# Designs tried in a protein design run: peptides against a protein of PDB entry 5JNO. Part 76

Target 1, 112 residues: chain A of PDB entry 5JNO
Amino acid sequence: MVAKFQPPPEYQLTAAELKQIVDQSLSGGDLACRLLVQLFPELFSDVDFSRGCSACGFAAKRKLESLHLQLIRNYVEVYYPSVKDTAVWQAECLPQLNDFFSRFWAQREMED

## One batch from the design tools (peptide; made by RFdiffusion4, then SolubleMPNN)

Design b1_p22_6_s4 (from b1_p22_6, 7 letters changed)
Fold by OpenDDE base, seed 2:
Structure b1_p22_6_s4 (fold): chain B 112 residues (1-112), chain A 22 residues (1-22)
Amino acid sequence: as target 1 above (112 residues)
Amino acid sequence: ALRAVDPKLLAFLDEYLAEQAA
């Protein structure tokens, strides 16, 4: 038996907090994008590593990783159980997440 | 309480989602 996935404390939403986001959402894809912003704001900001280490040359990756997506999916499933079906997740949520994220960084690269 | 999000990011989010809903 596999235990129910528990998010790390920093990504744990209460029922009330999740409902607030849901109340603003028109669809599962909409909800997914809102969760992305609320759970992982760090993915939308530049991290200054030069302040801590001028020699490491580390740069933040602009990529949605499997753990990010899985966590979002877990919350979306609460109000949209159909996304438990991978085909539905890939049709209704995943394209919107990727499109939103890519458009954000495309715009930022033009402004910088 | 939900964490505060950068207002510029929220604006971008709202614009994107409005476009998708239209």
Scores: peptide ipSAE 0.726, ipTM 0.957, DockQ to the pose 0.863
Fold by OpenDDE base, seed 3:
Formats: structure tokens, C-alpha cells, sequence
Structure b1_p22_6_s4 (fold): chain B 112 residues (1-112), chain A 22 residues (1-22)
């Protein structure tokens, strides 16, 4: 049995915090993007957010890694159980996450 | 409490999600 991944405190949300995000969301894909911003703001920053983080040891990259996606999916599943199905996750959430993230950096690239 | 997010990032998020909902 594979042990459950435990994120550092920066990537943990209480039920109340998650509910606040859900209340602003219209769909699983919407929720996923909001979670991306709330959980991993360092992925959108030029500063090294993980520099002082001894809890996880992960370096901030301009890339959505499997563990980032897994954490987001775990929270989305709480209110959208259908994403437990990989096909649904890959159709409703993953494309939006990738598109949102890529558009952000594409815009930044054009501004620089 | 939710962490404070850069207002510019939030604006970008809102614009993107509004576009997707249309």
C-alpha cells in the first residue's frame, strides 16, 4: 500500500477554507484552477517561495508536476466525486489547469 | 485562513474563468 502524500502546512486546507473556494466555483475545472492559485502561488512567482521550506524540499518550477495535480485532485474530489474517474479528471479539470497555467506564463513572456 | 494572493494573479484567474464560463 502506497502511503498517502502529506503536503507541508502551506499546501493544507481546512474544510472551512475549502468551502470558501468551492462557494466561488462553478465547476470542477473552475475549482481546480482556484485551488492551483491558492495552494501553489509560488508557481506564478519569480521569487523562490520554497527557499525557506524545509518541510517539503520542493523547488518552485514553472511546471505543473504530478504531485501538484494530485493534491488539487484530492481536494476537488471532496465536492466533485466524479473526478475520481481518471477520464473525467482528464476531460474536466486537467485541460483547464494546463491551459490556465500556460496562458499565464505565455502572457508574462510577451510582457518581458 | 486562506493565504493572501497577489491581486494581479487573482485578476488573471477571474478573467480566465469568466472566459471559460461564457
Amino acid sequence: as target 1 above (112 residues)
Amino acid sequence: ALRAVDPKLLAFLDEYLAEQAA
Scores: peptide ipSAE 0.721, ipTM 0.956, DockQ to the pose 0.821
Fold by OpenDDE base, seed 4:
Structure b1_p22_6_s4 (fold): chain B 112 residues (1-112), chain A 22 residues (1-22)
Amino acid sequence: as target 1 above (112 residues)
Amino acid sequence: ALRAVDPKLLAFLDEYLAEQAA
């Protein structure tokens, strides 16, 4: 049995902190995007950044990796349990996350 | 406390989400 994913301390939200974000959110997709920004602001910086797991050391730059998405999904599930269904996650949250992230960098790229 | 977010990023987020909600 694989142990439950434990986020690093810097990505661990308390119930109160999560509620603060939820109170600003209108949907699961909305919440997901807000969590992306709050949890991983480094993914939006021009500074060279690579992120991976401590176990394998694999890292990627400026990419929404599985660990990022899993962590976001875990928090979204607290208030939107329907995203436990992969089909719902892929329809309601994942497209907005990818779209938001892509638009951000597309815009930044055009400004250069 | 939540991590501080760059104001420009926050503005971009708000704009994007406003468009999605409309």
Scores: peptide ipSAE 0.723, ipTM 0.957, DockQ to the pose 0.840
Fold by OpenDDE base, seed 1:
Structure b1_p22_6_s4 (fold): chain B 112 residues (1-112), chain A 22 residues (1-22)
Amino acid sequence: as target 1 above (112 residues)
Amino acid sequence: ALRAVDPKLLAFLDEYLAEQAA
């Protein structure tokens, strides 16, 4: 038996915090995108969004990894239990997450 | 409390989600 997934402390949301995001959401895919931004703002960091030290040579991570997706899915399923089905997750949420993330960086690349 | 998010990122998010809902 696999134990219930526990997110790392830095990505733990309270029930009230999650509810606040849900109240702004219209669908599971909507909620997923909002969670992506709220949980992992560092994935969107660049010179236009960050005032960090340019001399440090730090490069922001620009890839959605399995851990990111797993965490988002775990929160989404609290209010949209249908995403427990992998087929539903891959049809309703995952494409929107990837599309949103890709469009963000594609637009930023065009502006540079 | 939720972490503060850059206003530009929030604007992009809102625009994208509005497009998806239309």
Scores: peptide ipSAE 0.724, ipTM 0.956, DockQ to the pose 0.790

Design b1_p22_7_s1 (from b1_p22_7, 15 letters changed)
Fold by OpenDDE base, seed 4:
Structure b1_p22_7_s1 (fold): chain B 112 residues (1-112), chain A 22 residues (1-22)
Amino acid sequence: as target 1 above (112 residues)
Amino acid sequence: SADERLQQILQWTQQFQQQLAQ
């Protein structure tokens, strides 16, 4: 029997873990940014995780892609159901995610 | 591929979200 597929552990947040992140968050947008860091550390590194992580097989890129955002949104919706509305997601979460991500790499480039 | 893997994760998380909401 083949085991049922499940995401790698780094993408699987328990209810308790998610609640902990929520408790640390100031808003839905802030929660989204914290989830970004927790779920996708490869986006904040120059290291390619494809060779190091056989479970996920995801290549590290310095690009915030739509699928990353969708996964984050799924978790955010648990505590902020309003983000099910695309307009709310685009107004409250996406700008903060993009700003956080871009500022991170902008700072890194200045330090290099 | 990485894209396919992430799509699979999204499918899983949709189900997971329902469980968390209960």
Scores: peptide ipSAE 0.080, ipTM 0.676, DockQ to the pose 0.033
Fold by OpenDDE base, seed 1:
Structure b1_p22_7_s1 (fold): chain B 112 residues (1-112), chain A 22 residues (1-22)
Amino acid sequence: as target 1 above (112 residues)
Amino acid sequence: SADERLQQILQWTQQFQQQLAQ
């Protein structure tokens, strides 16, 4: 069985914070990309977090995982209920998220 | 235009984070 999905407290957005992001968004896909940056800044960092905690052996991952996507989707659904449909999520949000994430790192690679 | 959109989002998110830090 899959454990009940509950986002950590550091990834909880207030209604005001979410509204601010929505007000700047042009679409559900655009909202998803903005949420990605706001919720998971660690995915866009060059910092090696493994040096921060030798006891836990934590290392930063530059990968979009299912839990990242699920949390983003949960917030997007508040203003775009249609993304509850997986087909809509895959057509309207996932391509934008993947393109945004890949383009970010492609740009960083070119600058280095 | 795709690169411009990326830059716009990054600039906005930076400003938003600064506002939260205040």
Scores: peptide ipSAE 0.028, ipTM 0.598, DockQ to the pose 0.751
Fold by OpenDDE base, seed 3:
Structure b1_p22_7_s1 (fold): chain B 112 residues (1-112), chain A 22 residues (1-22)
Amino acid sequence: as target 1 above (112 residues)
Amino acid sequence: SADERLQQILQWTQQFQQQLAQ
């Protein structure tokens, strides 16, 4: 039998951890942004992700990609099933995610 | 590659997320 690939702990949220983040969230879009930071801290750092996981080989990027968004959406759907509708996802979550990510790096650029 | 690993993570997490939803 083939061994399963184990993702870094940062990508694994328990029901309790997810609930905690939800309790802190004001909306599905806000939840999405909090999940972005929680699941993919490497998108906000110059440090590669290999520090947290020596086995996964994941390389840190400073680009929000479709696979990141898809993983976030999977978690958001647990408490906001309406985001299963692509139109809702594009209206409620994507703009907030993109704005949050863009604003973060824009602010850092100004401070550099 | 990094992309391949990310895809593997996504696939695994999707299965895990289904369990979380139960």
Scores: peptide ipSAE 0.065, ipTM 0.650, DockQ to the pose 0.034
Fold by OpenDDE base, seed 5:
Structure b1_p22_7_s1 (fold): chain B 112 residues (1-112), chain A 22 residues (1-22)
Amino acid sequence: as target 1 above (112 residues)
Amino acid sequence: SADERLQQILQWTQQFQQQLAQ
């Protein structure tokens, strides 16, 4: 059996897990949003889930940063190679990610 | 720092992506 390279568990998705998310996705942009939730749950909580994570060293904040987006893009490219084109990424994925993230916290601000 | 750690993860995920696509 060929040993596969594995990233740290905090940001790890197996081929099976990624395939499952893809099967639930309507588009590359939708896939990106689903990956955002799966990879960075701390961005959707008042609780700092990464504070106790010595492995990743990530400090959770309510901000979608360039490194989050770049990590998501790496996974999206597996099934949507077209997003390697920056124009496609900016047209199809980034607007959906930003809208999804902003809508979530806009709603939470009304509830809190 | 968190950014430095994430940059390292990005390098790893690029390699991981190639294997996932196989």
Scores: peptide ipSAE 0.066, ipTM 0.665, DockQ to the pose 0.033

Design b1_p22_7_s2 (from b1_p22_7, 15 letters changed)
Fold by OpenDDE base, seed 5:
Structure b1_p22_7_s2 (fold): chain B 112 residues (1-112), chain A 22 residues (1-22)
Amino acid sequence: as target 1 above (112 residues)
Amino acid sequence: SFDERLQQILEWTKQFQQQLAA
């Protein structure tokens, strides 16, 4: 059994919040993209959203790193256990995450 | 159970935050 833990709000999702995101998702890959936006808003802005987080000390960058992906994968596995298989994760979730993130910033570059 | 899995994820979140802060 795992003891209850409450991380800082920046990376915390309640059971209800997670279920809401799942209900809005069309697939595991879609869920992953929605989690990306929810958990790491700093990756989608020039503003340093993590500046006030003394607990994690994360510096906002326009880069999707391995730690972001690992955290997202853990949440996705709650409702899509198949992503525990690395082949499934790489085929169904990673391409969608990378495409979504890349397309977002490609559009932002046109606006800047 | 779902609750146990979520709690485990929250613990992982703590570990990830520590790594990001390093």
Scores: peptide ipSAE 0.061, ipTM 0.596, DockQ to the pose 0.030
Fold by OpenDDE base, seed 3:
Structure b1_p22_7_s2 (fold): chain B 112 residues (1-112), chain A 22 residues (1-22)
Amino acid sequence: as target 1 above (112 residues)
Amino acid sequence: SFDERLQQILEWTKQFQQQLAA
């Protein structure tokens, strides 16, 4: 049996925390974007996180990876069960996540 | 607008993180 992915404790939200984020969200796609910023602020920071991980020595990548998306989807499914369907996830959430993330860094590149 | 939405999300996230750290 393959074990289900378990997020690190730093990325585990309580029911109250998730409810608070949901109350601020307008849609499933909006919820996904708010979860992205809430769970992974390092993806939106100019801070060098390489010093925080002395073991790996890798600089923090400003890339939205499959594990990020999987964790976000798990939380979105709690209030929007329809995203359990991959077609719905790809149509309603993924485009908004990618657009939000890409537009953020595109603007930052213009400011630098 | 996108900028307004982003700023609101980032500000809310900042406040939330500060509450968790307190």
Scores: peptide ipSAE 0.025, ipTM 0.577, DockQ to the pose 0.748
Fold by OpenDDE base, seed 1:
Structure b1_p22_7_s2 (fold): chain B 112 residues (1-112), chain A 22 residues (1-22)
Amino acid sequence: as target 1 above (112 residues)
Amino acid sequence: SFDERLQQILEWTKQFQQQLAA
């Protein structure tokens, strides 16, 4: 039987944790990239980190999907309300997220 | 407030994870 859903700790940020990430960020786009790493470490590893969650049964994806981006955007909006505007999100955050993610895996491919 | 907004985001997180797991 499946237990009641409980979000894994790695997907939940406290106010203090979010503030710390913001303090380390140089821009909204940089904040978005840092949130990507903190919230979804499974996207940067061959290991499926969600496999150990018996409560939620979450299966991690190895691609950057719309729901990942939306969650990141929600956190970014807390400190950068301007990203509520889709044009700002697409200009300031999305390109940096995509570049960061793509460059990461491109580098890993070259190292193999 | 910031706290209220964060709580809302955490609720969204739950919903997103459920959808991704489906």
Scores: peptide ipSAE 0.072, ipTM 0.602, DockQ to the pose 0.030
Fold by OpenDDE base, seed 4:
Structure b1_p22_7_s2 (fold): chain B 112 residues (1-112), chain A 22 residues (1-22)
Amino acid sequence: as target 1 above (112 residues)
Amino acid sequence: SFDERLQQILEWTKQFQQQLAA
């Protein structure tokens, strides 16, 4: 079970904003993907944070972290209460999120 | 297709962000 928490202000959606996203969603998994793009556009950015540091070779890690998933799940649960069940979340939402995210970057790598 | 779905989501997201910024 994902813990309930108060998201930072930049990630707080009003009821109207969330409703708008829900109205455009076809399913709980689709809603999750739309929330992913809406809340975390930085995960889809081509920005290379390794610029300026040739010595360290540090690169920004594009990865869906537990905090991202936790926030998304909290919003999805508002309209799809069944995802409160971890088994449902793992079957209906997580595969779509991971597939959507991985395919996005896989395609970008092919284009580069 | 995935590409079509992604483009739809990204376009909608862009519109949503613009609406929030207005």
Scores: peptide ipSAE 0.024, ipTM 0.574, DockQ to the pose 0.803

Design b1_p22_7_s3 (from b1_p22_7, 12 letters changed)
Fold by OpenDDE base, seed 1:
Structure b1_p22_7_s3 (fold): chain B 112 residues (1-112), chain A 22 residues (1-22)
Amino acid sequence: as target 1 above (112 residues)
Amino acid sequence: SADERMQQILEWTKEFQEQLAK
């Protein structure tokens, strides 16, 4: 039997943490990248997350999926309402997210 | 308000991560 998944507390954002991230952000795209790191640290880990939680059977994925992007977009929209427009989201946030994510793993590949 | 919206989104975070784990 597998227990119901509950995100570890360290992966949860508080209102204060969100505000801090916003204050550190230079743009909507920058905010999106910072949110990516804070909300989904498992996407940047070499460690199999399932090893840390045998009860829930969670396994980390190194793939930026639509659900990840949607959650990030929801946060960004709070401070940058213009990203509600898909064209703006695709021009201002998605390229930055994809570049950041790809560069991260490209760098890690070179170090290995 | 923005605060109410943020709180709602924070609750979504748990649901999103749960779905991603499935």
Scores: peptide ipSAE 0.090, ipTM 0.684, DockQ to the pose 0.033
Fold by OpenDDE base, seed 2:
Structure b1_p22_7_s3 (fold): chain B 112 residues (1-112), chain A 22 residues (1-22)
Amino acid sequence: as target 1 above (112 residues)
Amino acid sequence: SADERMQQILEWTKEFQEQLAK
């Protein structure tokens, strides 16, 4: 029925790479945060330009989009099948992701 | 704390990315 979600080639992890991240994780929420940084380092960069245009002066948006969350959830489900339940995802992973991301940039703003 | 965890994650992922770049 529902097509299997596959990550774009640019964001694919091997089984060994994923296992390495899992081994460092204490929970599904912790794993989600580690995947966030590993898969999307550009969201934590000080660069102000979008990946598509580094010279036009277009400011890049630093936000977690639906696609980011879907990619992370796809990998988390490998070792934490319970996150297939939306209620579990919203309770155990999504708040941790949002807090992690917002705290990062809040700290950076205070350091300015 | 959450801040300590964040720093640990960032440091770990940095090292991991460096390893992948080799």
Scores: peptide ipSAE 0.026, ipTM 0.608, DockQ to the pose 0.866
Fold by OpenDDE base, seed 4:
Structure b1_p22_7_s3 (fold): chain B 112 residues (1-112), chain A 22 residues (1-22)
Amino acid sequence: as target 1 above (112 residues)
Amino acid sequence: SADERMQQILEWTKEFQEQLAK
């Protein structure tokens, strides 16, 4: 029989790994940013994926998309249930994520 | 597709979240 689908290892955080990230986080927004780096390092890389991911089929883009955010939100909700409220998510986490991501690439463009 | 794979991951994370919340 076919094995049940599992996300690629880079997207699978153990309870211990998630707790470690949480312990290092100052807030829900900070946790979201740390998860962004941990889950999607390709978004911070200059490496272009010609073939894409053979395991997950996900093509790396230097763009923070809705599906990235949704996955991050799922993890954040574990320790910050308040982000289940969309208004809270948009006020506390999304600005942090967008600012962090945009600043990163803005700085890189200035350095290059 | 990439979107389909991500959607599958999201469904998995729902189950994962419930397990962590216990």
Scores: peptide ipSAE 0.074, ipTM 0.669, DockQ to the pose 0.033
Fold by OpenDDE base, seed 5:
Structure b1_p22_7_s3 (fold): chain B 112 residues (1-112), chain A 22 residues (1-22)
Amino acid sequence: as target 1 above (112 residues)
Amino acid sequence: SADERMQQILEWTKEFQEQLAK
């Protein structure tokens, strides 16, 4: 048996976990937002360091970066192959991700 | 670096994605 690469547990979802998130999603863009919350909870907290990611050493500072987006896109493509098309990804997923993330912190800034 | 590690992970995610699709 050929050993296939598995990402660190912090970024790993099982087929069952992904299916559960998909079942809760209204669209590919909605799925992307839900994956953002599940994979990168540190982006939604006041801590500057990556939550539990000792394997990669990634540190988040409340910024949605290209590497976050790429990993999310890889999972979204499992159930929405159309996002392999960059035009579809930019039209359907990226605006929703950016809006969701910006709205969250805009609200938090008012509370803090 | 952290970025280099993440890039390595992303390069290998296609195989992982195929497993998730099963």
Scores: peptide ipSAE 0.056, ipTM 0.649, DockQ to the pose 0.033

Design b1_p22_7_s4 (from b1_p22_7, 12 letters changed)
Fold by OpenDDE base, seed 4:
Structure b1_p22_7_s4 (fold): chain B 112 residues (1-112), chain A 22 residues (1-22)
Amino acid sequence: as target 1 above (112 residues)
Amino acid sequence: SADERQQQILAWTQEFQEKLAQ
């Protein structure tokens, strides 16, 4: 049995918090990056996700998977309908997500 | 496993969508 997935309480988005994220966003790409951090904090942590879920026993990989990207895109589309166009998604959001994520871990490697 | 992880993400996705609808 897989334990219920629950992000840390401080990262669980209410409607108000989501609106705040949108209001703070400068663009669709910026919103995407903010959602990445809020939805998947485990991708930016050294803490093994499996510790939080002894029942499922899976460990979070520090990689942007297709499902992560799809989830982010689904919600970016709500406020930036233009990203429904795959070309726009690949030009405006996807590069920013990849750059942000890769730079984060590249920075960590230099600091360690 | 990868499947378990994806299932968890999907579950969270549904919850998040419900919050968006509010």
Scores: peptide ipSAE 0.025, ipTM 0.575, DockQ to the pose 0.036
Fold by OpenDDE base, seed 1:
Structure b1_p22_7_s4 (fold): chain B 112 residues (1-112), chain A 22 residues (1-22)
Amino acid sequence: as target 1 above (112 residues)
Amino acid sequence: SADERQQQILAWTQEFQEKLAQ
């Protein structure tokens, strides 16, 4: 078994912050997308994050990785306990997250 | 529709980006 995922301090939302996002959400999938934008603005940036750091050699990636998804799911579960079921998470949240993320970059590409 | 929903979310994305830039 793997230890339960805990959000890093920079990605920890207070109860009030989470409540505000929930109040603006129409569904679990909508909440997931709003959390994606709020928690990981770097995934929506045109800035090259490798610029200015010659020592680390870091290259920016525009990908939804397991840690991103797990953190989002942890918050969604607070108000939508049904997403604890993997089948529900895969049917209601993941498709919306993927569609939103892909469409965002598709639109940015077309507008360039 | 699904397209309208995605357009709305994209608009929200811009709103969040503006708030985060402050």
Scores: peptide ipSAE 0.021, ipTM 0.591, DockQ to the pose 0.298; fails the geometry check
Fold by OpenDDE base, seed 5:
Structure b1_p22_7_s4 (fold): chain B 112 residues (1-112), chain A 22 residues (1-22)
Amino acid sequence: as target 1 above (112 residues)
Amino acid sequence: SADERQQQILAWTQEFQEKLAQ
């Protein structure tokens, strides 16, 4: 079985933290990627729970799931209300998120 | 307002973290 995702409380964003990330962003898609890294750093770690717990058999799951995407979208909508339109979200943000995440792990597989 | 936005953000974060933990 695969371990379930649970973000630590310290990664809950404040309005000030969100504004800081927005100020560093070049677009809605760029903001989405920055939020992905900030909110869910565990998705980018090499932690393998199966190695740490042979008894339970749980393994780390490096998947970008719908719930992750929905939370990111909610934050993006604060400064880019156009992404409330699903067509805009799918054209401007989702491709960048998926490409960023997949490229990261593709590169890591080559290095490991 | 900034305060209202702050509360909304915290509410969203908490809601989704709870769902992910289930």
Scores: peptide ipSAE 0.049, ipTM 0.601, DockQ to the pose 0.032
Fold by OpenDDE base, seed 3:
Structure b1_p22_7_s4 (fold): chain B 112 residues (1-112), chain A 22 residues (1-22)
Amino acid sequence: as target 1 above (112 residues)
Amino acid sequence: SADERQQQILAWTQEFQEKLAQ
């Protein structure tokens, strides 16, 4: 079985860092997208290694998985408790996350 | 409190990193 990639510890957020991201966010969905970029920059790179990580050795997968989404949701809930409701999460945050991620890679493919 | 929130965030991040590493 192939080992899974682990996020670099340098991307662990503090309460102060989260607050800073929230202050830049326009909505819960926007916050979710900003968290996606900050927490998992490896998902947006063609390189195996991200900033602060030179020992992972695993190819970055361009796939947004449930574990990524769960961590993002936990952070969003701190300032937007309404996303604890699955219906709200699926209506306000999840579509924006998927659209942002898919559009990013779609644009990259068009440039190739 | 702010300290409690900080500890919770760090705990979540650590937990998920461990799961992703498996």
Scores: peptide ipSAE 0.039, ipTM 0.589, DockQ to the pose 0.032

Design b1_p22_8_s1 (from b1_p22_8, 9 letters changed)
Fold by OpenDDE base, seed 1:
Structure b1_p22_8_s1 (fold): chain B 112 residues (1-112), chain A 22 residues (1-22)
Amino acid sequence: as target 1 above (112 residues)
Amino acid sequence: SLRAVDPRLLAFLDEYIAEQAA
């Protein structure tokens, strides 16, 4: 049996916390984007990633890495089980996550 | 309790989601 993925302590949400985010979401894509903002605010600043993750020494700044995406997907699956299918995840969530993230930084760069 | 989110980031998020829902 495949072991259940356990997120680092700093990225653990209680059922109540997750429900709170879900109540603000109308789709899996919406939920994914809201989770991105709530779980990884450090990705939206010039601050070193190490400040957001005390469990690892990995330095990622302005990119969505596999760990980020995996954590988000795990939570989205709770209310949108269909994203367990990789094709659904890649169609309904990944494009929105990447588009949202890219637009954020593109806008920031244009303002400079 | 959820982390506090930068108001500007939150506004950008809400704007993006609203745009996608339209």
Scores: peptide ipSAE 0.702, ipTM 0.952, DockQ to the pose 0.835
Fold by OpenDDE base, seed 5:
Structure b1_p22_8_s1 (fold): chain B 112 residues (1-112), chain A 22 residues (1-22)
Amino acid sequence: as target 1 above (112 residues)
Amino acid sequence: SLRAVDPRLLAFLDEYIAEQAA
């Protein structure tokens, strides 16, 4: 089971906000990717961002950190409880997150 | 709360998701 995780205020979603994202999603993997974009748009920024959360001290980088993934998983499990199973998370969500993120930056590199 | 997202990023996201669904 996924351990309880309390997100920092800047990453707190209301039920309505989460539902809005869910309504656009067709699967747990889709939801995970949409959450990635909505929660951490700075990971896709052209501007270098090295300053992290003042509350947790986590420095933001242009890569998916465990804290990002755990937060996303916490929200995904609300509508897809099966991702509480690590095997399901690693099969249905994590690969899509990594693939999406990698493809984004791969495309950006080609445009430069 | 939801953060502002660049529409171009959203378009990329939708494209990716569409490709995965195909």
Scores: peptide ipSAE 0.703, ipTM 0.952, DockQ to the pose 0.693
Fold by OpenDDE base, seed 3:
Structure b1_p22_8_s1 (fold): chain B 112 residues (1-112), chain A 22 residues (1-22)
Amino acid sequence: as target 1 above (112 residues)
Amino acid sequence: SLRAVDPRLLAFLDEYIAEQAA
């Protein structure tokens, strides 16, 4: 049996914190993007200010990896159970996540 | 409590979500 996905402590949200984000969201895709920003701000930065190395200038990889997506899906699923269906997840959340992330970095590249 | 997020990133997020809702 495979154990359930357990996020690192820095990516653990309380019920109250999650609800706060949900209250600002109008859809599963909306919630997913808000979670991406809240959980992984390092993916939007040229330097790593995470707890592991707050003083170093390490550049985070500009890629949404499987573990990032799985963690986001786990939280979205709490309030949007329909994303348990992979087809729904791939239609309502994944395109928005990828599009949002891609547009962010595309814009940054144009401004540099 | 939620971690502080860069205001510029939040602005970008809000703009993107607004576009998707329109």
Scores: peptide ipSAE 0.702, ipTM 0.951, DockQ to the pose 0.806
Fold by OpenDDE base, seed 4:
Structure b1_p22_8_s1 (fold): chain B 112 residues (1-112), chain A 22 residues (1-22)
Amino acid sequence: as target 1 above (112 residues)
Amino acid sequence: SLRAVDPRLLAFLDEYIAEQAA
């Protein structure tokens, strides 16, 4: 058995906080993008950061790492259990996350 | 409470979501 992933305190959402985000969401993909922004606003900043995890201290890059995606998926699964199916996750959430993130930085690159 | 998010980022998010929903 593998222990359940426990996010760092700064990425821990209470049931009420998650519900608040869900109430603003219309779909699993929508929820995923909203979670991305709420959980990891630093990924949309020009400021470099390394302390994204108190345990590992991994230097985060300006990209969606597996840990970010796994955390988002864990929360999305609470209200959209179907994303437990990898095929559903890869069709309904992952493309939207990548597209949203890519468009953001593509736009920023054009402005610079 | 949820962490504060840059209003510009929130606007970008809302715009993206609106486009996907349309």
Scores: peptide ipSAE 0.703, ipTM 0.952, DockQ to the pose 0.763

